Peptides against a protein of PDB entry 4PN1. Designs and how they scored, part 75

Target 1, 261 residues: chain A of PDB entry 4PN1
Amino acid sequence: KIEMNFLNKPIVPDTTKVISNFLTHYLITEPVEHVEIEAKLGTLIDLETQNRFEFPVMNETILNPEFNLRTRFESDMTASEHKYLNEFLNQAFRDSQKPGRLPFAYKHTKQVDLFYETEDNSRDKIRVSKNQSDNQVLACVKKRRVADLFLYCPNDAFDIRISISDELPVSMPSGNQQPSLTRLKDRVGYVHQEIKIDLTKTTQNDPVYDTTERHELEVEFGNIADLRDRAQKAKDGMEAPLFRRVQLFMDNVRILRREHS

## One batch from the design tools (peptide; made by RFdiffusion4, then SolubleMPNN)

Design b1_p15_6_s4 (from b1_p15_6, 9 letters changed)
Fold by OpenDDE base, seed 1:
Structure b1_p15_6_s4 (fold): chain B 261 residues (1-261), chain A 15 residues (1-15)
Amino acid sequence: as target 1 above (261 residues)
Amino acid sequence: PTDLKELLELFEKKN
């Protein structure tokens, strides 16, 4: 008989605990009402060197937000990297349809995002999302970035930003208002066990600058109610369900950030 | 991103 350890009980990785506590704070302690929780693949850039950040660690490390590391996060990746991840996820999708597996769900969305200034000139803009094919309104929200947690991943192709946002539903802007910015989004979404993986190509036209294109991959908790329930249980002393869910989320993130062309 | 419409159609037929 083999035991897990000398206690013969599961042990939770420290990364899982730290992330779980981070999520619990904004789910339970200071709850965000319309919370979105996502991890984006990207690169931590050292502001001094403009190269990828270098930290004296040898593996995945959550950066302490109390320290000013003078970094920025670039969520953009190359078209080649994005294509590779798309092919990788397509294969994962196919494999998941086999007997004995839990299948991926898939959705392809093409939308246009229109950004509007608020009447009070607040920092947060109103985003109206419309379907490109029929111009139907998909959402009208005011998104506020609440908190970020950065993971430096020296052994992988990408670093990670876990973001907590508040997506407040708001009324449509007045008909006389013009958008300050328009973006086209081509998004394919893969959902597995209520974890959503989105590959997004964003195109932005600028009257002064050339058309810019961004390639992003994000991993999102697809069931916030369940996550909030798990977080509440954790606050009440039963941490295992939350840890399991966070572990699942992070394992998916880890798989993706290791893949590169 | 690559559209999996064709793949989805195949799976819908199999299920």
Scores: peptide ipSAE 0.147, ipTM 0.769, DockQ to the pose 0.013
Fold by OpenDDE base, seed 2:
Structure b1_p15_6_s4 (fold): chain B 261 residues (1-261), chain A 15 residues (1-15)
Amino acid sequence: as target 1 above (261 residues)
Amino acid sequence: PTDLKELLELFEKKN
């Protein structure tokens, strides 16, 4: 017989534990009510060099948020990279439709996001999302970024930002209020085992800058209720279900960040 | 992003 290790028991990667604890904090300990948990592919930029951050590590590393590393995260990629990932995910979708596999779900959405100032001039804007085809309101929310966890991935095409956000539903702005910003989103979404993978092309008109286009890929936990339940169990001493879910999430992220043409 | 509408329609017809 072959055993997994000298204890013959599963071992949890440290990365999984750290991320699990991070999630548990904002799911259970200091719970965010309307929590959104996503990972975005991008690049950690060293503010000193304006190049990709270089740290003396050789593999995926969670950066300690207690240290100011003088970095910013750019959640963007080139059009060619985005196209490649789109083709990659399309193929993954097709392959998953084969017998014996769990199939992807797919959705293509085009929406416009209208951002409005709040009456109290809060930092958080009200976002009204509408379907481009029929102008129906999809959502009206006030989104607050609660926390970030950054993964430096020196061997991969992209670094990762895991974000905790509070997406609070709010009432529609008054009819007389004009949006301060309009953003068009062309999004293709893939869902596999309740993990959402979105490729989004965002077009934004800025009065100062020319129209900017961003290409983003995000991975999101599609079942927050289940995740919260798992986190609660973890807090109560049974960590395995949470670890398994986080491992799945991170494996999907790892697959995506390694892909390049 | 590339739309898979045509592919999805094919699957819907098949299933």
Scores: peptide ipSAE 0.107, ipTM 0.769, DockQ to the pose 0.013
Fold by OpenDDE base, seed 4:
Structure b1_p15_6_s4 (fold): chain B 261 residues (1-261), chain A 15 residues (1-15)
Amino acid sequence: as target 1 above (261 residues)
Amino acid sequence: PTDLKELLELFEKKN
């Protein structure tokens, strides 16, 4: 007979606990009403060297937000890396359609995001997302970044930023208002067990700079209500459901950050 | 990103 450990009980990785607590705070303790929780692949850049930050650790490490490490996070990757991940996810999609597996759902969306300034000149802009094909409005939100949690991943191609955002639905801007910024997004979305994985190519025209492209991969909790329920249970003393969900999320992130060209 | 349209069409035909 084989047992899990000397207690013969599941053990929760510390990373899972830390992230779970982080999420619980913004789901339950100081709840964000229209919360979006996503992880983006990218690179922690040392502002002094302008190279990837080097931290004296040998594995995935959550950085303490209390310390100013003089870093920035670049949520971008090369076109080749992005292409590789696209191919990888396509294969994962195909494999998931086989008997005995839970299938991916897939959606390809081409949208335009129009950003509008608020009348009060608040820092937060209104984002109107429209489908490129028929110009139908997909969403109109005011997004506020609430909190970030950074994971330094020395053994992988990418570091991770987990972000808590508030996406407040708002009314459409007035018809006479012009967007301050327009972005084209070509996004392929993969959903597995209510975890959303999006590969997005963003094209932005800058009046000063030439057209820039960004390649992003994000992993998002697709069922916030369920996650909030799990977080509430955790606050009530039953942590296992939350830990399991966070573990699933992080395992998916870990798979993705290891895949690179 | 590369579309899976062709693949999806194949699955739709099988259903």
Scores: peptide ipSAE 0.107, ipTM 0.790, DockQ to the pose 0.013
Fold by OpenDDE base, seed 3:
Structure b1_p15_6_s4 (fold): chain B 261 residues (1-261), chain A 15 residues (1-15)
Amino acid sequence: as target 1 above (261 residues)
Amino acid sequence: PTDLKELLELFEKKN
């Protein structure tokens, strides 16, 4: 007979605990009302070298936000990498439709995002998202970035930024207002066990620069109410449900960040 | 991004 360890019980990775505590803070302790929690694949860039950040660690590491490491996060990848991930997810979708598996759901959205200045001239802009084909309004929100947690992943193709955002639903801007910025988004969304994986190609016309195209992959918690319940249970002393959900989320992220063309 | 519309149609027919 073989056992897992000398206690013969599963253990929780430290990364899971740290992330769980981070999420619990913004779900329960200082709750964000309209919270969005997502992880983006990208690259931590050293501001001094303009190359990928180098740190004396050999595996996935959560960076301490108390230290300014003079880095920026680029939530972008090459078109080739993006295409590869798209093909990878398409195959995963197909495989999940087989008997005995939990299936992916899929949605393709082509939208235009219109950004408007607020009347109070606040830094946060109102984003109106419309379907490109029929101009139907998909959403109208004021989004604020609340907190970030960065994972340096030296052995993988991408680093990770986990972001807490507040997406406040707001009324449509007045008909007389003109958008300050417009973006076209081509997004394919995959959902598995209420974890959302989005591949997005964004096109933006800059008046100063040429048209820019960005390729992003993000992983999002699709059921915030459930996550909040799990976080509350964790605060009450039962941590396992939260740990399991965070582990699922991070395993999906880990799968994706290891893939490259 | 590549559309899976055709694939979805195939799977819906099987169910």
Scores: peptide ipSAE 0.145, ipTM 0.765, DockQ to the pose 0.013

Design b1_p15_7_s1 (from b1_p15_7, 7 letters changed)
Fold by OpenDDE base, seed 4:
Formats: C-alpha cells, structure tokens, sequence
Structure b1_p15_7_s1 (fold): chain B 261 residues (1-261), chain A 15 residues (1-15)
C-alpha cells in the first residue's frame, strides 16, 4: 500500500497556499466587487540593468510585495514566442477533442478598445471594447488595478504577474467624446475547465512612436462566482476546494511558461 | 503587512 506521506493526507505546496490566501483576501476579506483575476506571462526587468531580474532562487518563487525590488513587469513577448504558444495551444485544443478528454472551447475575436478619459480626469479610463466586424459593443468598463503578485520563474522562459483588477461596468461615454487611445486586438481565446487562456496581439498607433505591436498571453479564472464560493469555504475552514482550483490554475500557467520557441 | 501575507503557512488539504 502506498500513502501520500506520513500523515496520509494531501499537503498544500506553499505556492498554492500563498496564492490562495492572496485570492481569498480580495475575494472575501476585502472583496473586489467586479473582480478580474489573471496571470500574465512576461518578464521581471531589473530597473538598474534593464535585463531580466536575477533573484537568488532556483525555482518558481512568489516575490514578497512588501519589498520594492526596483523591478518592472513587461507583459510582452516576441512574435516568434507568441506564434509558438499559439501553435502549442492549437495542438492542445485538437488533442482535447479526443474521446476521454475534456474539450477546449475556442474563440477568435478581433476587437477594438477605445479608451476615454473620465469627466473628473481620474486615473482610471473608460474602456469600450467593440467587435471589429460589426462594431458591436462587447464591454464598457472602468478598470482599476487592485493588487499584483509576482512570480519569478528562473527555470522558465517567462515570469508571471497575477493581477487582481476591478472591472466596473459603466455607461457608454457621450457620443461627442473622442477616445484618447485606440487599440486593435487580435485575440485567440481557449477555455478549458473554466480556465481562460488568451493570446492577444495588440496594435496601437502612437503619434510619437508610430505603430507598436505587443504580444501577450494571459490566463484567467473564468468562473469568479465559483472561485469566490471556494474562497468563502476556505474562510469557513474548508480549504481543499480552493487549493485544488488554484493548483489547476497554476499548473496551466506552468505549462505555458515553459513553452518557448 | 497584508493579512494574507501573515497567514502564509504550510497547510494540509482540508476535506
């Protein structure tokens, strides 16, 4: 007979625990009402060297947000890396359609994001997202970044930023208001077990820097209500459901950050 | 220090 450990009980890795606590805080303790929770692949950049940050650790490490490490997070990758990830996810999608697997859902969207200043010139802008093909409004939100959790991943191609955001639905800007910024997004979305994986190519016209293109990959919790329920159960003493969900999320993130061209 | 940081610890899965 084989047992899990000398207690014969599942044990939670620190990474899972820390992230679970982080999420529980912003889901339950100080709840964000219209919460978005996503992990972006990118690079922690040392502000002094402008190279990837080097922390004296040998594996995936959650950075303590209490410390200012003088870093920035660049949520961008090369076109080749992005293409590789797209091909990888396409293959994963195909494989998931086989008998005995849980299938991916797939959606390709081309949208335009229009950013508007608020009347009070607040820091937060209103984002109107429209479908490029029919100009249908997909969303109108005011997004506020609430918190970030950074994972330094020395063994992988990418570091991770987990972000808590408040996406407040708001009314459409007045018809006479002009957007301060316009971004075109080519987005390929994959959903598996309510975990959403988005590959996004963003094009932005800048009057100073001409046209810029960014390639992003994000992983998002697709069922916030379920996650909040799990977090509440955790606060009530039943942590296992939350831990399992966070573990699933992180395993998907770990798969993706290991893939590179 | 946020409460969630203070609560960081090794835990077993709870049924």
Amino acid sequence: as target 1 above (261 residues)
Amino acid sequence: VPEWIKENSHLLYKP
Scores: peptide ipSAE 0.141, ipTM 0.642, DockQ to the pose 0.165
Fold by OpenDDE base, seed 2:
Structure b1_p15_7_s1 (fold): chain B 261 residues (1-261), chain A 15 residues (1-15)
Amino acid sequence: as target 1 above (261 residues)
Amino acid sequence: VPEWIKENSHLLYKP
């Protein structure tokens, strides 16, 4: 007979525990009402060198948010990398349709995001999202970034930012208001076991600067209600369901950040 | 150590 360890019990990896605690705080302890939880692939840039930061670690490491590491996070990749990931996910989608697998769902969405200043000149802009094809309003929200958790991944193509955001539904701006910014989003979305994986090409027309294009990959918890329930159970002393969900989420992130063209 | 770590430091994987 083989046992898991000398206690013959599952043990939680530190990464899973830390992330679970992070999520529990903003789900339960200091709850964000309209919470969005996502991980973005990108690069931790050293502000001094403007290159990817080189931390003295050899594996995936959650950075302590209490330390100013003089870094910024760039949630972008090359068009080539983005294309590669799209092809990779397309193949994963196809493979998941085979008997004995849990299938991906796929959706292609093209939307326009219109940003409006608030009447009170708040820092947070109102975002109106519309479908490009029929101009139907998809959402009108005021999004606030609540917290970030950064993972430095020296062995992988990308670093990770896990973000907690509050997406407050708000009323549509006055018809007399003009948007301060317009963004076009071309998004291909994959869903597997309620984890959302989105590849997004964003085009932004700046009146001062030339059109900029950004390529992003994000992984999001697709069932917040379930996640909140799991977090509550964790606070009540039953942690396993939360840890399992976080582990699943992170494994998907780990797969993606290792892929490169 | 961030407060959110401290408050949930008791969480352990339980079967």
Scores: peptide ipSAE 0.150, ipTM 0.667, DockQ to the pose 0.162
Fold by OpenDDE base, seed 5:
Structure b1_p15_7_s1 (fold): chain B 261 residues (1-261), chain A 15 residues (1-15)
Amino acid sequence: as target 1 above (261 residues)
Amino acid sequence: VPEWIKENSHLLYKP
């Protein structure tokens, strides 16, 4: 008989605990009402070198938000990397349709995001999302970035930013108001066990600068109510359900960030 | 839909 360890019990990685605590704070302690929680693949850039950040660690490391490391996070990748990940996820989708597996769901969405300034000149813009096919409004929200947690991943193709955002539903801007920014999004979304994986190609037209494209991959908790319930249970002393969910989320992120073209 | 947006083919691959 083989045992897991000398206690013969599962052990929770420290990374899982730290992330769980981070999430619990913004789910329960200082709750964000309309919370969105996502991890983006990207690169931590050293502001001094303009290259990928080099930290004296040898594995996945959560950066302490209390320290200014003079970095920026670029939530972008090359078209080649994005294509590779798309093909990888397509294969994962196909494999999951086999008997005995939990299947992926798939959705393709083409939308336009229109950004409007607020009347109070707040930093937060109103985003109106419309379906490109019929111009129907999909959402009208004021999105506020609440917190970020960065993971430096020296052994993987990408670093990770976990973001907490508040997506406040708001009324449509006045018909006489012009958007300050427009973005075209082509998004393919994969859902497995209520974890959303989105590949997005964004095209932005700047009147001064040439059209720019961005390629993003994000992983999102698809069931916030369940996650909040798990976080509450964790605060009440039952941590296992939250840890399991965070571990699942992070394992998916880890799979993706290791893949590269 | 902004005027600069034209009908485009799928930009990302389907499963």
Scores: peptide ipSAE 0.040, ipTM 0.415, DockQ to the pose 0.014
Fold by OpenDDE base, seed 1:
Structure b1_p15_7_s1 (fold): chain B 261 residues (1-261), chain A 15 residues (1-15)
Amino acid sequence: as target 1 above (261 residues)
Amino acid sequence: VPEWIKENSHLLYKP
């Protein structure tokens, strides 16, 4: 008989534990009410060089938020990279439809996001999302970024930002209020085991700047209630369910960040 | 270490 190690028990890597702790804090300890948890593919940019950040490590590592590394995160990629990932996910979708597999779900959404200033002049704007085809309101929220966790991935095409946000549902702005910003979003969504993978093309018209286009890939926890339950169990001493869910999430992220055109 | 690590240190280290 072969044993997996000298304890004959699964071992959890530090990355999984650290992320699990991060999530547990904002799910349980200081709970965010309307939490969104996502990982975005992008690039850590060194503010001094304006090139990709270089850190003296040889593999995936979570950056310690206590240290000012003088970096910014660019949640963008080239159109070519975005197209490649789309093709990759399409193939993964097709393969998942085969017998014996868990299938992907697929959804294509085109929406317009209208941003409104708040009466209290808070930094957070109200976002009204509408379907482009029928102008139906999909959501009206005030989104606040709560926390970020950055992963430097020297061997992969992309670095990762895991973000926790609070998406507070709010009432629609008054009819006399004009949006301060309008964004068009073309989103292709893939869902597998309640992990959402979204490819988003965003177009923004700026009165001062030319039309800007952004290409993003995000991976999101699709079942927050389940994740919160797992986090609570972890606080209570049963960690395995949380670790498994975080591992699944991160493995999907790892697959995607290795892909490039 | 960050506060959220301290609060959930049991996830990192088991007695």
Scores: peptide ipSAE 0.126, ipTM 0.665, DockQ to the pose 0.188

Design b1_p15_7_s2 (from b1_p15_7, 10 letters changed)
Fold by OpenDDE base, seed 4:
Structure b1_p15_7_s2 (fold): chain B 261 residues (1-261), chain A 15 residues (1-15)
Amino acid sequence: as target 1 above (261 residues)
Amino acid sequence: LPEWILKNKDLLYQP
């Protein structure tokens, strides 16, 4: 007979615990009302070298937010990397349709995001998202970035930013207001066990620069209510459900960040 | 919608 360890009890990786605590804070302790929780694949860039930062660690490491590491996070990837991930996820989707598997759901969305300045010139812009085909409004929100947690992943193609955002639903801008910025998003979304994986190509017409493209992959908790419930249970002393959910999320992220062209 | 948006082609593939 084999046991898990000398206690014969599950042990939670420290990464899972740290992330769980981070999430619990913004779900329960200082709750964000309209919370979005996503992980973006990208690169921690050293501001001095403009290259990927080289932290003196050998594996996935959560960076301490108390330290100014003089880094920025770039959520962009190459077109080839993005294409590879698209193909990879397509294959994963197909494989999940087989008997004995939990299937992916898939959605392809082409939308335009219109950004509007607020009357008070707040830093937070109003984003109106419309379906490109019929111009139906999908969402009108003011998104505020609340917190970030960075994971340096030296063995993988990408580093990770886990972000807590507040997506406040707001009224549509006045009909006479012009958008300050317009972005086209070509997004394919994959959902597995209520974890959302989005590949997005963003095209933006910059008035100063020519059309710019960005390629992003994000992983999002698709069931915030469930996550909040799990976080509450964790605060009440039952941490296992939260840990399991965070572990699932992170395992999906870990799979994706290893995939590259 | 701006013309540049209308002219943009699909980039991502369906499964």
Scores: peptide ipSAE 0.051, ipTM 0.651, DockQ to the pose 0.014; fails the geometry check
Fold by OpenDDE base, seed 2:
Structure b1_p15_7_s2 (fold): chain B 261 residues (1-261), chain A 15 residues (1-15)
Amino acid sequence: as target 1 above (261 residues)
Amino acid sequence: LPEWILKNKDLLYQP
């Protein structure tokens, strides 16, 4: 008989524990009310070299937020990479429709985001999201970035930023107010086991820098209520359900960040 | 520091 280790019990990787603790803090300890939790694929850029950051590690590493590493995170990829990931996810979608698998759900959305300044001149803008086809209002929110956790992934195509955000529903801006910024979003969304994977092409008209296009991939927890329940259980000493959910999330992220054209 | 950071430090340094 083969045993998994000398205790013959599952062991939780430190990465899973660290991320779980991070999530528990902002779900339970200092709870964010309208929480969004997502991972974005991108690149950690060394501010000194303007190249991808080089850290003396050989594998996936959560960066300690206590240290200023003089980095920025660029949540972007090339059009070619984005296309490749789209094709990859399309194939994964098709394969998941086979008998014996749990299927992906798929949705293609096109929206426009209108950003408005707040009356109090707060730093956070109001975002009104509308469907591009019929101008139906989808959401009106004030989004605040609460916390970030960065993973340096030297062996993969992308580094990862896990972000905690607060999306506060707010009233529509006054009818006479003009948006300060407009963004078009073309998004293909894949959902598997309540993990959302979105490929988004964002077009922004900048009066100074012309039209810019960004290609993003994000992975999001699709069931926050369940995640919060798991986090509460973890806080109460039952960590396994949270660890399993975080492991699933991270495995999906790991699959995606390894893919490249 | 947030509690989660402190907790992780304790896990790292406690045998």
Scores: peptide ipSAE 0.039, ipTM 0.477, DockQ to the pose 0.260
Fold by OpenDDE base, seed 1:
Structure b1_p15_7_s2 (fold): chain B 261 residues (1-261), chain A 15 residues (1-15)
Amino acid sequence: as target 1 above (261 residues)
Amino acid sequence: LPEWILKNKDLLYQP
């Protein structure tokens, strides 16, 4: 008989544990009401060099937020990389439709995001999202970034930002209010085991700068209620369900960040 | 082509 280790019990990687604790804090301990939890692929940029950050580690590493690393995160990739990931995900989708597999779901959405200033001049803007085809309102929210956790991934094409956001539903802006910013979003979404993977092309017209296009890939927890339940169980001493869910999430992220054109 | 591709002719990137 082979045992998994000298205790013959599962052991949880530190990455899983740290992320689980991070999520538990904002799900249970100091709960965010309308929480969104996503990981974005991108690049940690060294503010001094404007190149990719170099840290003296050889593998995936969660950066300690208590240290000022003088970095910024760019949640963007090249069109070529984005196209490659789309092709990769399309293949994964096809393969998942085979007998004995859990299938992906797929959805393509095109929306317009209109940003409005708030009357109180708060930093947070109101975002009205509309469907491009019929102009129907999809959402009206005030989004606040609550916390970030950064993973430096020296062996992969991308670094990762895990973000906690609060998306508060709010009333529509008054009809006389003009948007301060308009963005077009073309998004293809893949869902597997309630983990959402979105490829998004964002187009923005800047009055000062020419039209800018951004290519993003995000991985999101699609079932927050389940995740919150798992986090509560973890607080109550049963950590395994949360660890398994975080492991699944991170494995999907790890697959994607290794892909490159 | 799979039906999902046919339904999504305006995919960001065509297969």
Scores: peptide ipSAE 0.041, ipTM 0.558, DockQ to the pose 0.013
Fold by OpenDDE base, seed 5:
Order: structure tokens, then sequence, then C-alpha cells
Structure b1_p15_7_s2 (fold): chain B 261 residues (1-261), chain A 15 residues (1-15)
């Protein structure tokens, strides 16, 4: 007979606890009403060297937000890396359709994001998202970044930013208002166990700097209500459901950040 | 919509 450890009980990784606490804060303690919680793959850049950040750790490490590490996070990757991840996820999708597995769902979305300045000159722009095919409005929101948690991942292809955002639904801008910025998003979305994985190519036409393309991969909690319920239970002393969900989320992130071309 | 958007095709591979 084999036991897990000398207690013969599961133990929660510290990373799971830290992230769970972070999420609980913005789900329950200081709740964000229209919360979006996502992890983006990218690179922590050392502002001094302009290279990937080097920290004296040997594995996945949550960076303490209290310290200014003189870094920036680039939520981008090369086209090659993005293509590789797309192929990887496509294969994962196919494999999940086999008997005995929980299947991925898949959705391809082409949308146009139109950004408008607010009348109050707030920093946050109104984003109108439209379906590219029929010009139907998908969303009209004012998105505010609330908090970030950074994971330095020296052994993996990517570092991680976990972001808490507030997507406030707002009224459509007046018909006389012109967008200050227009972005095309080509997104393939994969959903497995209510964890959303999105590969997005964003094209922006800049009249000065020509057309730029960004390649992003994000992992999002697809069921915020469930997550909030789990977080509430955690605050009430039952942490296991939250820990399990966060562990699942992070395992998916860990799989993805290890992949590279 | 801007012309550059209208002319854009699928950029991602599908399963």
Amino acid sequence: as target 1 above (261 residues)
Amino acid sequence: LPEWILKNKDLLYQP
C-alpha cells in the first residue's frame, strides 16, 4: 500500500495558497463587480538590461507586488511561438474528443475592438467589441485593470501575469464620436472544464508606425460565479474547493508556458 | 470598418 505522505493526506502547494488568497481578495474581500481573471503568457523584462528578467530563484516564483523589481511585462510572443501553441492546443482539443475524456469546446471569433475616449477624460477608454462578420455589438465595456500578480518562471518559455480586471458595462458612445483606436482580434478559444484558453492575434493599424501584430495567449476562469462561491467558502474556512480550482487553473497555465517552438 | 480590417482573413489554425 502506498501513501501520499506521512499524514496520508493531500497537501496544498504554497503557490496555490498565495494565488487563492490573491483571488479571494478581489472576489470577496474587496470584490470587483464585473471581474475578469486571466493569466497571460509573456516575458518579464528587466528594465535595465531590456532582456528577460533574471532573479536568483530556480523555479516558479510569485513576485512580491510590494517590491519594485524594475520590470515590465510584455504580454506578447513571436508568431512562431504562437503558432506552436495553436498547434499544441489543436492537438489537445482533438485528443480530448476521445472516449473517456472531457472534451474541449472550441470557438473562433473575429472581432473589431473600437476604443473611445470618455467624456470625463478618464484614463479608461470605452471598448466596443463588434463581430467582424455582421458588425453586431458583442460588448461595450470600460475595462479597468485592478491588480496584477506576476510569476517568474525561469524554467519555462514564458512568465505569467495573472490579472484582475473590472469590465464595467457601459452605454454605447454617441454616434458622433470617432474611435481613437481600432484593433482587429482574431481569436481562437478553447474551453476545458470551464477554463478558457484564448490565442489571440491582434492587429493594429498605426498611421505612423505601420501595422503591428501582437500574439497573445491567455488563460481565464470561465465560471466566475463558481469561483466566487469557492472563494467565499474559503473565507468561511472550507478552502479545498478553491484550492482545487486554482490548482487546475495553474496546471493548465503550467502546461502552456512550458511549450515553445 | 477600416479597409484593412475588412480585408483580413483567418490568422489562426483551427482543430
Scores: peptide ipSAE 0.035, ipTM 0.523, DockQ to the pose 0.014

